Peptides against a protein of PDB entry 4ASU. Designs and how they scored, part 148

Target 1, 270 residues: chain A of PDB entry 4ASU
Amino acid sequence: ATLKDITRRLKSIKNIQKITKSMKMVAAAKYARAERELKPARVYGVGSLALYEKADIKTPEDKKKHLIIGVSSDRGLCGAIHSSVAKQMKSEAANLAAAGKEVKIIGVGDKIRSILHRTHSDQFLVTFKEVGRRPPTFGDASVIALELLNSGYEFDEGSIIFNRFRSVISYKTEEKPIFSLDTISSAESMSIYDDIDADVLRNYQEYSLANIIYYSLKESTTSEQSARMTAMDNASKNASEMIDKLTLTFNRTRQAVITKELIEIISGAA
Target 2, 83 residues: chain B of PDB entry 4ASU
Amino acid sequence: FTFASPTQVFFNSANVRQVDVPTQTGAFGILAAHVPTLQVLRPGLVVVHAEDGTTSKYFVSSGSVTVNADSSVQLLAEEAVTL

## One batch from the design tools (peptide; made by RFdiffusion4, then SolubleMPNN)

Design b2_p17_8_s4 (from b2_p17_8, 9 letters changed)
Fold by OpenDDE base, seed 4:
Structure b2_p17_8_s4 (fold): chain B 270 residues (1-270), chain C 83 residues (1-83), chain A 17 residues (1-17)
Amino acid sequence: as target 1 above (270 residues)
Amino acid sequence: as target 2 above (83 residues)
Amino acid sequence: AHEAALAAFREALAAAL
């Protein structure tokens, strides 16, 4: 490589390093906010799931329609965040299909669609775009819940798949159940919840769905920002190492060029 | 007893004597060992009666309340403020 | 700022490849 080539590459990598360092700081700020906002959101979301855990709602085997909701974002450069969700969605879809279930998919965030479009295009009902630009609000979750309910797909059971935050260095892709109104109303374990008006139950289920979506978005966002911070740190370190290596190569090449020029001057072979 | 909004937790697995909730079907008091029920909140006043005899008042928006067979209660409001 | 950083990253990555 010529000195010019090395210089061009050094300039490029230094620019990348500046960008990755900046992105790390932005991700760190967003992570700190997301982690703070996750604390109440987790209590709220876990509280909403408590019914399903305590009632042990079982979907009859004859029920065939299953909805998979993958929760992620539109934003890249966050390590395995999107691929982990997509991998679990794919695994779940395959398992359900093998069990003779009809599977439809909803993607929260465009990255889910980007990963699964080629293999699962026919299973996608809708993809929610513009996810991850701002911290998710309960209003955002309510919009997603409403769109889901209005999609015209009458699922019996569903799975919401998202990354649960553990720590700044750890997340786990998890699944939580979603049940249709009909599945809940017909569940034998729900018989202890007597005198529930059908409209009350419908409204309750709408809140439950919005609550679970909100919770999943908060877990996903926190996981994503932490993973992005780590990814940008790693990218910055890798860029630093490459800069050091190229700088050494540049210095050696420069010395060789100078030596060559001196020899040409001394030899008169210019 | 758990009482939370998306942004704030008021009670997390706490023991309380009674919770008065505003529901779409009417206001009711949740006592210890209340029968399992699901209700939807209407905007209104929540009153939490602690075991020590203290009372706390909250204004809630829409949301849900769940009373489970194990006497656990989840009060989940979209918005809630201490009064 | 974030979109600009992402755009700049994509441009820089595309220029480095």
Scores: peptide ipSAE 0.015, ipTM 0.858, DockQ to the pose 0.014
Fold by OpenDDE base, seed 1:
Structure b2_p17_8_s4 (fold): chain B 270 residues (1-270), chain C 83 residues (1-83), chain A 17 residues (1-17)
Amino acid sequence: as target 1 above (270 residues)
Amino acid sequence: as target 2 above (83 residues)
Amino acid sequence: AHEAALAAFREALAAAL
């Protein structure tokens, strides 16, 4: 490589490093906010799931319609965040298909669709875009819940798949159950609950779905910003190492050029 | 007893004597060992009676309340404010 | 129903403040 080529590459990598450092700082600020907002959201979301955990709601085997909601975002440069969700969605879809169930998929965030489009395009009901530019709100979750309920797809049970935040260095892809109104109303485990009006139960399930979606979005966002911060830090470090290597190469190449020029002068081959 | 909104936690696994909730069918008091039930909140007043006799008042929008067989209660309001 | 409940809350809150 010529000195000019090395210099051009150095300039390019230095620019990339500036971008990755800036993105790291932005991700860090978003992470700090997301972590604060996750604390109440987790209490709220776990509270909404408590019924399903305590009632041990089971779907009969004759019920064949299963909905998978994958939660991520539209935004890249966050390591394995999207691929982890997509991998679990694929695994779940394959297991359900092997059990003779009909599987439909909802993607929250365009990245899910981007990963699964070739293999699962026929199973997609809807993909929600414009996820991840702003922190998710309960209103955003309510819109998703409403769209799902109005989709006309009568599922029996489902799963919501998202990245649960553990720490700044760790997330885990998890699955939480979702149930249709009919599944809840027909569940034997619900017999311990006092006479519940059908309209009350319907409205309760609408809130439950919105609550779970909101919770999953908050967990996903916190995990994503943390992972992006880490990815940008790693990219910045890798760029630094490459700059150091190229600088050494530049210095060696420069010395070789000078030595060659001196030899040409001494040999009279000017 | 857990009482939260999407943005704020008021009670997290607390022991309380009674919670008065505004439901679509009417306001009722949730006591210890209340029968399991599901209700939907209407906009209105929530009153929490602590074991020490302290009462706290909240205004809630909408949401859900769950009373489980284990006497755990989840009050989940979309919006809530302390009064 | 949800939007109506939210609107009613905001109105009631505004009236209580």
Scores: peptide ipSAE 0.031, ipTM 0.882, DockQ to the pose 0.067
Fold by OpenDDE base, seed 3:
Structure b2_p17_8_s4 (fold): chain B 270 residues (1-270), chain C 83 residues (1-83), chain A 17 residues (1-17)
Amino acid sequence: as target 1 above (270 residues)
Amino acid sequence: as target 2 above (83 residues)
Amino acid sequence: AHEAALAAFREALAAAL
């Protein structure tokens, strides 16, 4: 490589390192906010899931319509965040199809659609875009819930797949159940909940869905920002090591060029 | 007893004597060993009676309340403020 | 391995920008 080539590479990598350092700081700030906002959101979301865990709601095997909601974002450069969700969605969709279920998919965030477009395009109902630019709000979750309920797809049961935050260095892709109003209302285990008005149950289910979506968005966001911070840190370190190596190569090459020029001058070949 | 909004936790697995909730069908008091039920909140006053005799008041927007067979209660309001 | 990782990162960065 010429000195010019090495210099060009050094400049390029230094610019990348500046970008990755900046992105790390932005991700760190977003992570710190997301982690603070996740604390109450987790209590709220786990509280909403408590019914389904305690009631042990079962979907009859004859019910065939299954919905998969994949939760991620539009934004890349966050390690395996999107691919982990997409992998779980693919596994779930394949298992359900093998069981003779009809599977439809909702993508929260454009990255899910981007990964699954070629293989699962016909199974997508809707993809929610503009996810991950701002912290998710309960209003955002309510919009998603409402659009799902108004989609005209009468699912029997479903799965919401998202990355649960564990720590700054760890997340886990998890699945939580979602149930239709009809599945909840017909569940034998719900018989202990006396005299629930149909309108009350409908409204309750709408809140429950919004709550679970909100929780999943908060877990996903925290996981994503943490993973992005880590990815940008690793990229910055890798760039630093490459800068050091190229700087050594530059110095050696510069010495070799000078030596060659001196030999050419001394030999009169110039 | 768990009482939370999306942004704030007021009670997390706490033991309380009674919780008064404003529902769409009317206000009711949740006592120990209350019958399992699901309700939707209307905007109004939530009153939490602690075992120590303290009473806390909250204004809530909409939301849900769940009373389970194990006497666990989840009060989940879209918005809630301490009064 | 390190060059491949940098190339993959550059591609990912270029796709995100």
Scores: peptide ipSAE 0.014, ipTM 0.848, DockQ to the pose 0.013
Fold by OpenDDE base, seed 2:
Structure b2_p17_8_s4 (fold): chain B 270 residues (1-270), chain C 83 residues (1-83), chain A 17 residues (1-17)
Amino acid sequence: as target 1 above (270 residues)
Amino acid sequence: as target 2 above (83 residues)
Amino acid sequence: AHEAALAAFREALAAAL
């Protein structure tokens, strides 16, 4: 490589390092906000799931329609965030299909669609776009819940798949159940709740779905921002190491050129 | 007893004597060992009676309340404010 | 329905304050 080529490459990598450092700082600020907003959202969302854990709601085996909701975002440069959700969705869809279930998919965030479209296009009902530009609100979750309930797809059971935040360096892809109104109303374990008006139960399920979606969005957002911060930190470190290596190569090449020119002058070959 | 909105936690697995909630069917008092029930909130006043005899008041929007067989309660309001 | 409930809450809150 000529000195000009090395210099051009050094300039390019230094510019990339500046971009990745800037993106790290932006991700860090978004992470700090997301983590603060996740604390109450987790209590709220876990509280909404408590019924399903305590009532041990079982879907009858004759029920065949299963909905998978994958939760992610539209934004890249966050490591394995999207691929982890998509991998779990594929595994769940394959297991359900092997059990003779009909599987439909909803994607929250355009990245899920981009990964699964070629292999699962016929199973997609809808994809929610514009996810991840701003922190998710309960209103955003309510819109998703309402569109799902109004989709005309009568599922029996569902799965919501998202990345649960553990720490700044760790997330885990998890699944939580979603039940239809009919599945809950017919569950034997709900007999202790039999004095519930049908309209009350319907409204309760609308809130429950919105609550679970909101919770999943908050966990996903926090996980994504932490993963992006880590990815940008790693990219910045890798760029630093490459700058150091290329700087050494530049210095050695420059010395070799000078030595060659001196030899040519001394030998009269110039 | 857990009482939260999407943005704020008021009680997290706390022991309380009684919680009065505004439901669509009317005001409902949740006592210790209340029968399991599911209710939907209407806008109104929540009153929490602590074991020490103190009372706290909250104004809530719509939402849900769950009383489980294990006597755990989840009060989940869309919006809530301390009064 | 949700927007109407939120509006009703805000009105009721404004009346209670």
Scores: peptide ipSAE 0.033, ipTM 0.900, DockQ to the pose 0.070

## One batch from the design tools (peptide; made by RFdiffusion4, then SolubleMPNN)

Design b2_p18_1_s1 (from b2_p18_1, 10 letters changed)
Fold by OpenDDE base, seed 2:
Structure b2_p18_1_s1 (fold): chain B 270 residues (1-270), chain C 83 residues (1-83), chain A 18 residues (1-18)
Amino acid sequence: as target 1 above (270 residues)
Amino acid sequence: as target 2 above (83 residues)
Amino acid sequence: SLAAVLEQVREALKRAAA
């Protein structure tokens, strides 16, 4: 490579490094906010899931309709955040299909559709876009919940799949159950609950769904920002290493050129 | 007893004597060993009676309350503020 | 656009990794 080529490459990589460093800082700021907001959201969300855990809701085997909700975002450059969710969605869909269940998919965030479009296009009900520009609010979760409930798809049970935040360096893709109103109403384990008005139960389930979606969004957002921060840090380090290598190559090449020119001058070949 | 909004936690697995909640069917008190129930909140006053006799008051918007068979309670409000 | 910048970064990272 000529000195000119190396210089051009160095300039390009230095620019990339500047961009990745800037993106890291932005991700870090968003992560710090997301982590703070996740603390109460986790208590809130886990509290909402407590009923289903304690009541041990079971779906009858004759019920065949299963909904999978994958939660991620529209934004890339965050490592394996989207692929992890998609992988688990695929696995769950395959397992359910093998069990004779009908599977439909909802994507929260455009990246889910981007990954699964070719293989699962017929199973998609809806994809929610414009996810990830701003921190998710309970209002956002409510909109998603309402859209799902009003979609006309009568599922029996479902799975919401998202990345649970563990630490700044770790997340885990998890699944939480979603149950239809009919499934909850017909569950034998619910008999211990006092006479619950049907309208009350319907409203309760609407809140429950919104709560779970909100929780999943907060976990996902925190995981995503953390992963992006890490990815940008790694990219910046890799760029730094490449800059060092190219700088050494540049110096060696420059010395070689100078030496060659000196030899040509001394030999009279100039 | 857990009491939280999406943005704030007021109680997390705490032991309390009584919680008064506003529901669509009316206000009711949740005591120890209350029968399992599910209710939806209406805007109103929540009063938490601690074991030490201290009372705390909150205003809540909409939400849900769950009383489980194990006497655990989840009060989940969309919005809540300390009064 | 942010999308264009992100795509540029992705492409640049791919080229740098190659």
Scores: peptide ipSAE 0.019, ipTM 0.844, DockQ to the pose 0.013
Fold by OpenDDE base, seed 1:
Structure b2_p18_1_s1 (fold): chain B 270 residues (1-270), chain C 83 residues (1-83), chain A 18 residues (1-18)
Amino acid sequence: as target 1 above (270 residues)
Amino acid sequence: as target 2 above (83 residues)
Amino acid sequence: SLAAVLEQVREALKRAAA
């Protein structure tokens, strides 16, 4: 490689490093906000899931319709955030299919569709786009919940799959259950609850779904921003290492050129 | 007793004497060892009576309340403000 | 556009990793 080629490459990598550093800072700011907003959201979301845990709601084995909701975003450059969710969705879908279940998929964020479209296109009910530019709100979750309930797909049970935030350096892909109104109303374990009006139960279920979706979005967002920050940091470090290597190569090449020129002068060949 | 909105936590696994909630079927008080129930909140006043005798008032927009068999209570409001 | 910049970054990172 000529000195000119090395210089051009150095300039390019330095520019990339500047961009990745800037992106890291942006991700850090978004992470800080997301983490702050996750604290109450987690209490809220876990509270909503408490019924299902305490009542031990079970779906009868003869029920065949299963809904999988994958939660991520539209935005890339965040490590394995999207692929982790997609991988678990694929695994769950395969297991359910092997058990003779009908599986439908909802994607929250365009990246889920991008990964699964070729293999699971026929199973997709809907994909929600424009996720990840702004922090998710309860309104956003309500829209998703409403769309699901109005989709006409009468699922028996479902799974929402998302990345749960553990720390700035760790997330875990998790699954939480989603139950249909019919499943909840028919569950034997619900008999201990006082006579609940059907309209009340329906409204309760709508809130429950929105709550769980909201919770999953907040966990996902926090995990994503953290992962992006880490990814950009790693990219910046990799760029730095490459700059160092190329700089060494540049120096060696420069010395070789100088040496060659000196030899030509001394030899009188010029 | 847990009382939260999507953006704020008011009580997290706290022990309280009584919680008065506005529901679509009517306002009711949740006492210790209340029977399990599910209700939907209507806009109105929530009153929390702490064990120390302190009373706190909140306005809620909508949401849900769950009383479980283990006496745990989850009050989840879409919007809530301290009065 | 930010999208174009991100794509460039991705491509550059892929080239750097190869």
Scores: peptide ipSAE 0.019, ipTM 0.860, DockQ to the pose 0.013
Fold by OpenDDE base, seed 5:
Structure b2_p18_1_s1 (fold): chain B 270 residues (1-270), chain C 83 residues (1-83), chain A 18 residues (1-18)
Amino acid sequence: as target 1 above (270 residues)
Amino acid sequence: as target 2 above (83 residues)
Amino acid sequence: SLAAVLEQVREALKRAAA
């Protein structure tokens, strides 16, 4: 490589490093906010899931329609955030298919579709785009919930798959159940709950779905921002190492060029 | 007793004497060992009676309230403010 | 646009890893 080539590469990597450092700072700020907002969101979301855990709602085996909701975002450069969700979605879809269930998929965030479109295109109902630019709100979750309920797909049971935040360096892909109104209404375990009006139950289920989606979005966002921060830090470090290596190469190449020029001068003077 | 909005937690697994909630079917008081029920909130006042005799008032928008067989209660409001 | 910059960064990182 010529000195010019090395210089060009150095300049390029230095620019990348500046960008990755900037992105790290942005991700750090978003992470701090997301973590703060996750605290109440967990209480809220876990509270919503408490019914399903305590009532031990079981879907009859004869019910075959299953909905998988994968929660991620539109944005890349966040390590294995999207691939982890997609991997679990694939696994769940395969397990359900092996059990003779019909599986449909909803992607929250465009990255899920990008990963699964080739293998699961026929199973996709809808992909929600424009996820991850702004922190998710309850309004966003409500919109998603309403669109799901109005999708025309009459699922019996569903699974929402998302990354649960553990720490700045750790997340875990988890699955939570989603039940249709019919499944909840027909569940024997719900008999202990006093005279629930059908309209009340419908509205309750709408809130429950929105609550779970909201919770999943908050967990996902916090995990994503943390992972992005780490990814950008790693990229910045890698760039730094490459700059150091190229600088050494530049210095060596420069010395070689000087030596060659001196030899040519000496040889030409003879 | 858990009372939260998406953005704020008011009570987290707390022991309370009574919670008055505004529901679409009517306002009712949740006491200890209340029969399990599911209700949807209407805009209105939530009154929490603590074991120490203190009373706290909140305005809530829409949401849900769950009373479970184990006497746990989840009051989940879309919006809630202290009064 | 931020999207364009991110794409450039991705491409550059891929090239650097190769």
Scores: peptide ipSAE 0.018, ipTM 0.841, DockQ to the pose 0.013
Fold by OpenDDE base, seed 3:
Structure b2_p18_1_s1 (fold): chain B 270 residues (1-270), chain C 83 residues (1-83), chain A 18 residues (1-18)
Amino acid sequence: as target 1 above (270 residues)
Amino acid sequence: as target 2 above (83 residues)
Amino acid sequence: SLAAVLEQVREALKRAAA
């Protein structure tokens, strides 16, 4: 490589490093906020899931319609955040299909669709875009919930797949159940609950869905920002190493050029 | 007893004597060993009676309340403020 | 462009993960 080529590469990598460092700082700030906001959201979300755990809601095997909601974002450069969700979605979809279930997919965030569009395009009902620019709100979750409920797809049960935050260095892709109104209303385990008005149950289910979506968004966001921070840190370190290597190469090449020029001058071949 | 909004936790697995909640079908009090039920909140006053006799008041918007067979209660409000 | 740089970073991250 010529000195010019090395210089060009050095400049490019230095610019990348500046950007990755900046992105790391931004991600760190967003992570700190997300973690704070996740604390109450987790209590809220886990509280909403308590019914399903305690009532042990079971879907009859003859029910075939299954909905998978994958929760991620539109933003890249966050390690395996999107691929982890997509991988679990694929696995779940395959398992359900093997069991003779009909599977439909909702993607929260454009990256899910980007990964799955070639293999699962026909299974997608809707993809929600513009996710991840701002911290998710309950309003956002409600919009998603309403869109799902109004989609006309009459699922029996479903799963929401998202990255649960563990620590700044760890997340785990998890699945939580979602149930249709019909599934909840017909569940034998619900018989212990006092006579519930159908309208009340419908409204309750709407809140439950929104609550779970909100919870998943908060977990996902926290995981994503943490992963992005780590990814940008790693990228910055890698860039630094490459800069050092290229700098050494530049210096060696420069010395070689100088030596050649000196030889040419001394030999009169110049 | 758990009482939370999306942004704030008021009670987390706490023991309380009684919780008064405003529901769409009417306000009711949740006592120990209340029968399992599901209700939807209407905007109104939530009153939490602690075991020590302390009473706390909250205004809630919409949401849900769940009373389980194990006597656990989840009060989940979309918005809630301490009064 | 920022987009081009981000794409380069993305590719670099993919290579490092692999």
Scores: peptide ipSAE 0.018, ipTM 0.843, DockQ to the pose 0.013; fails the geometry check

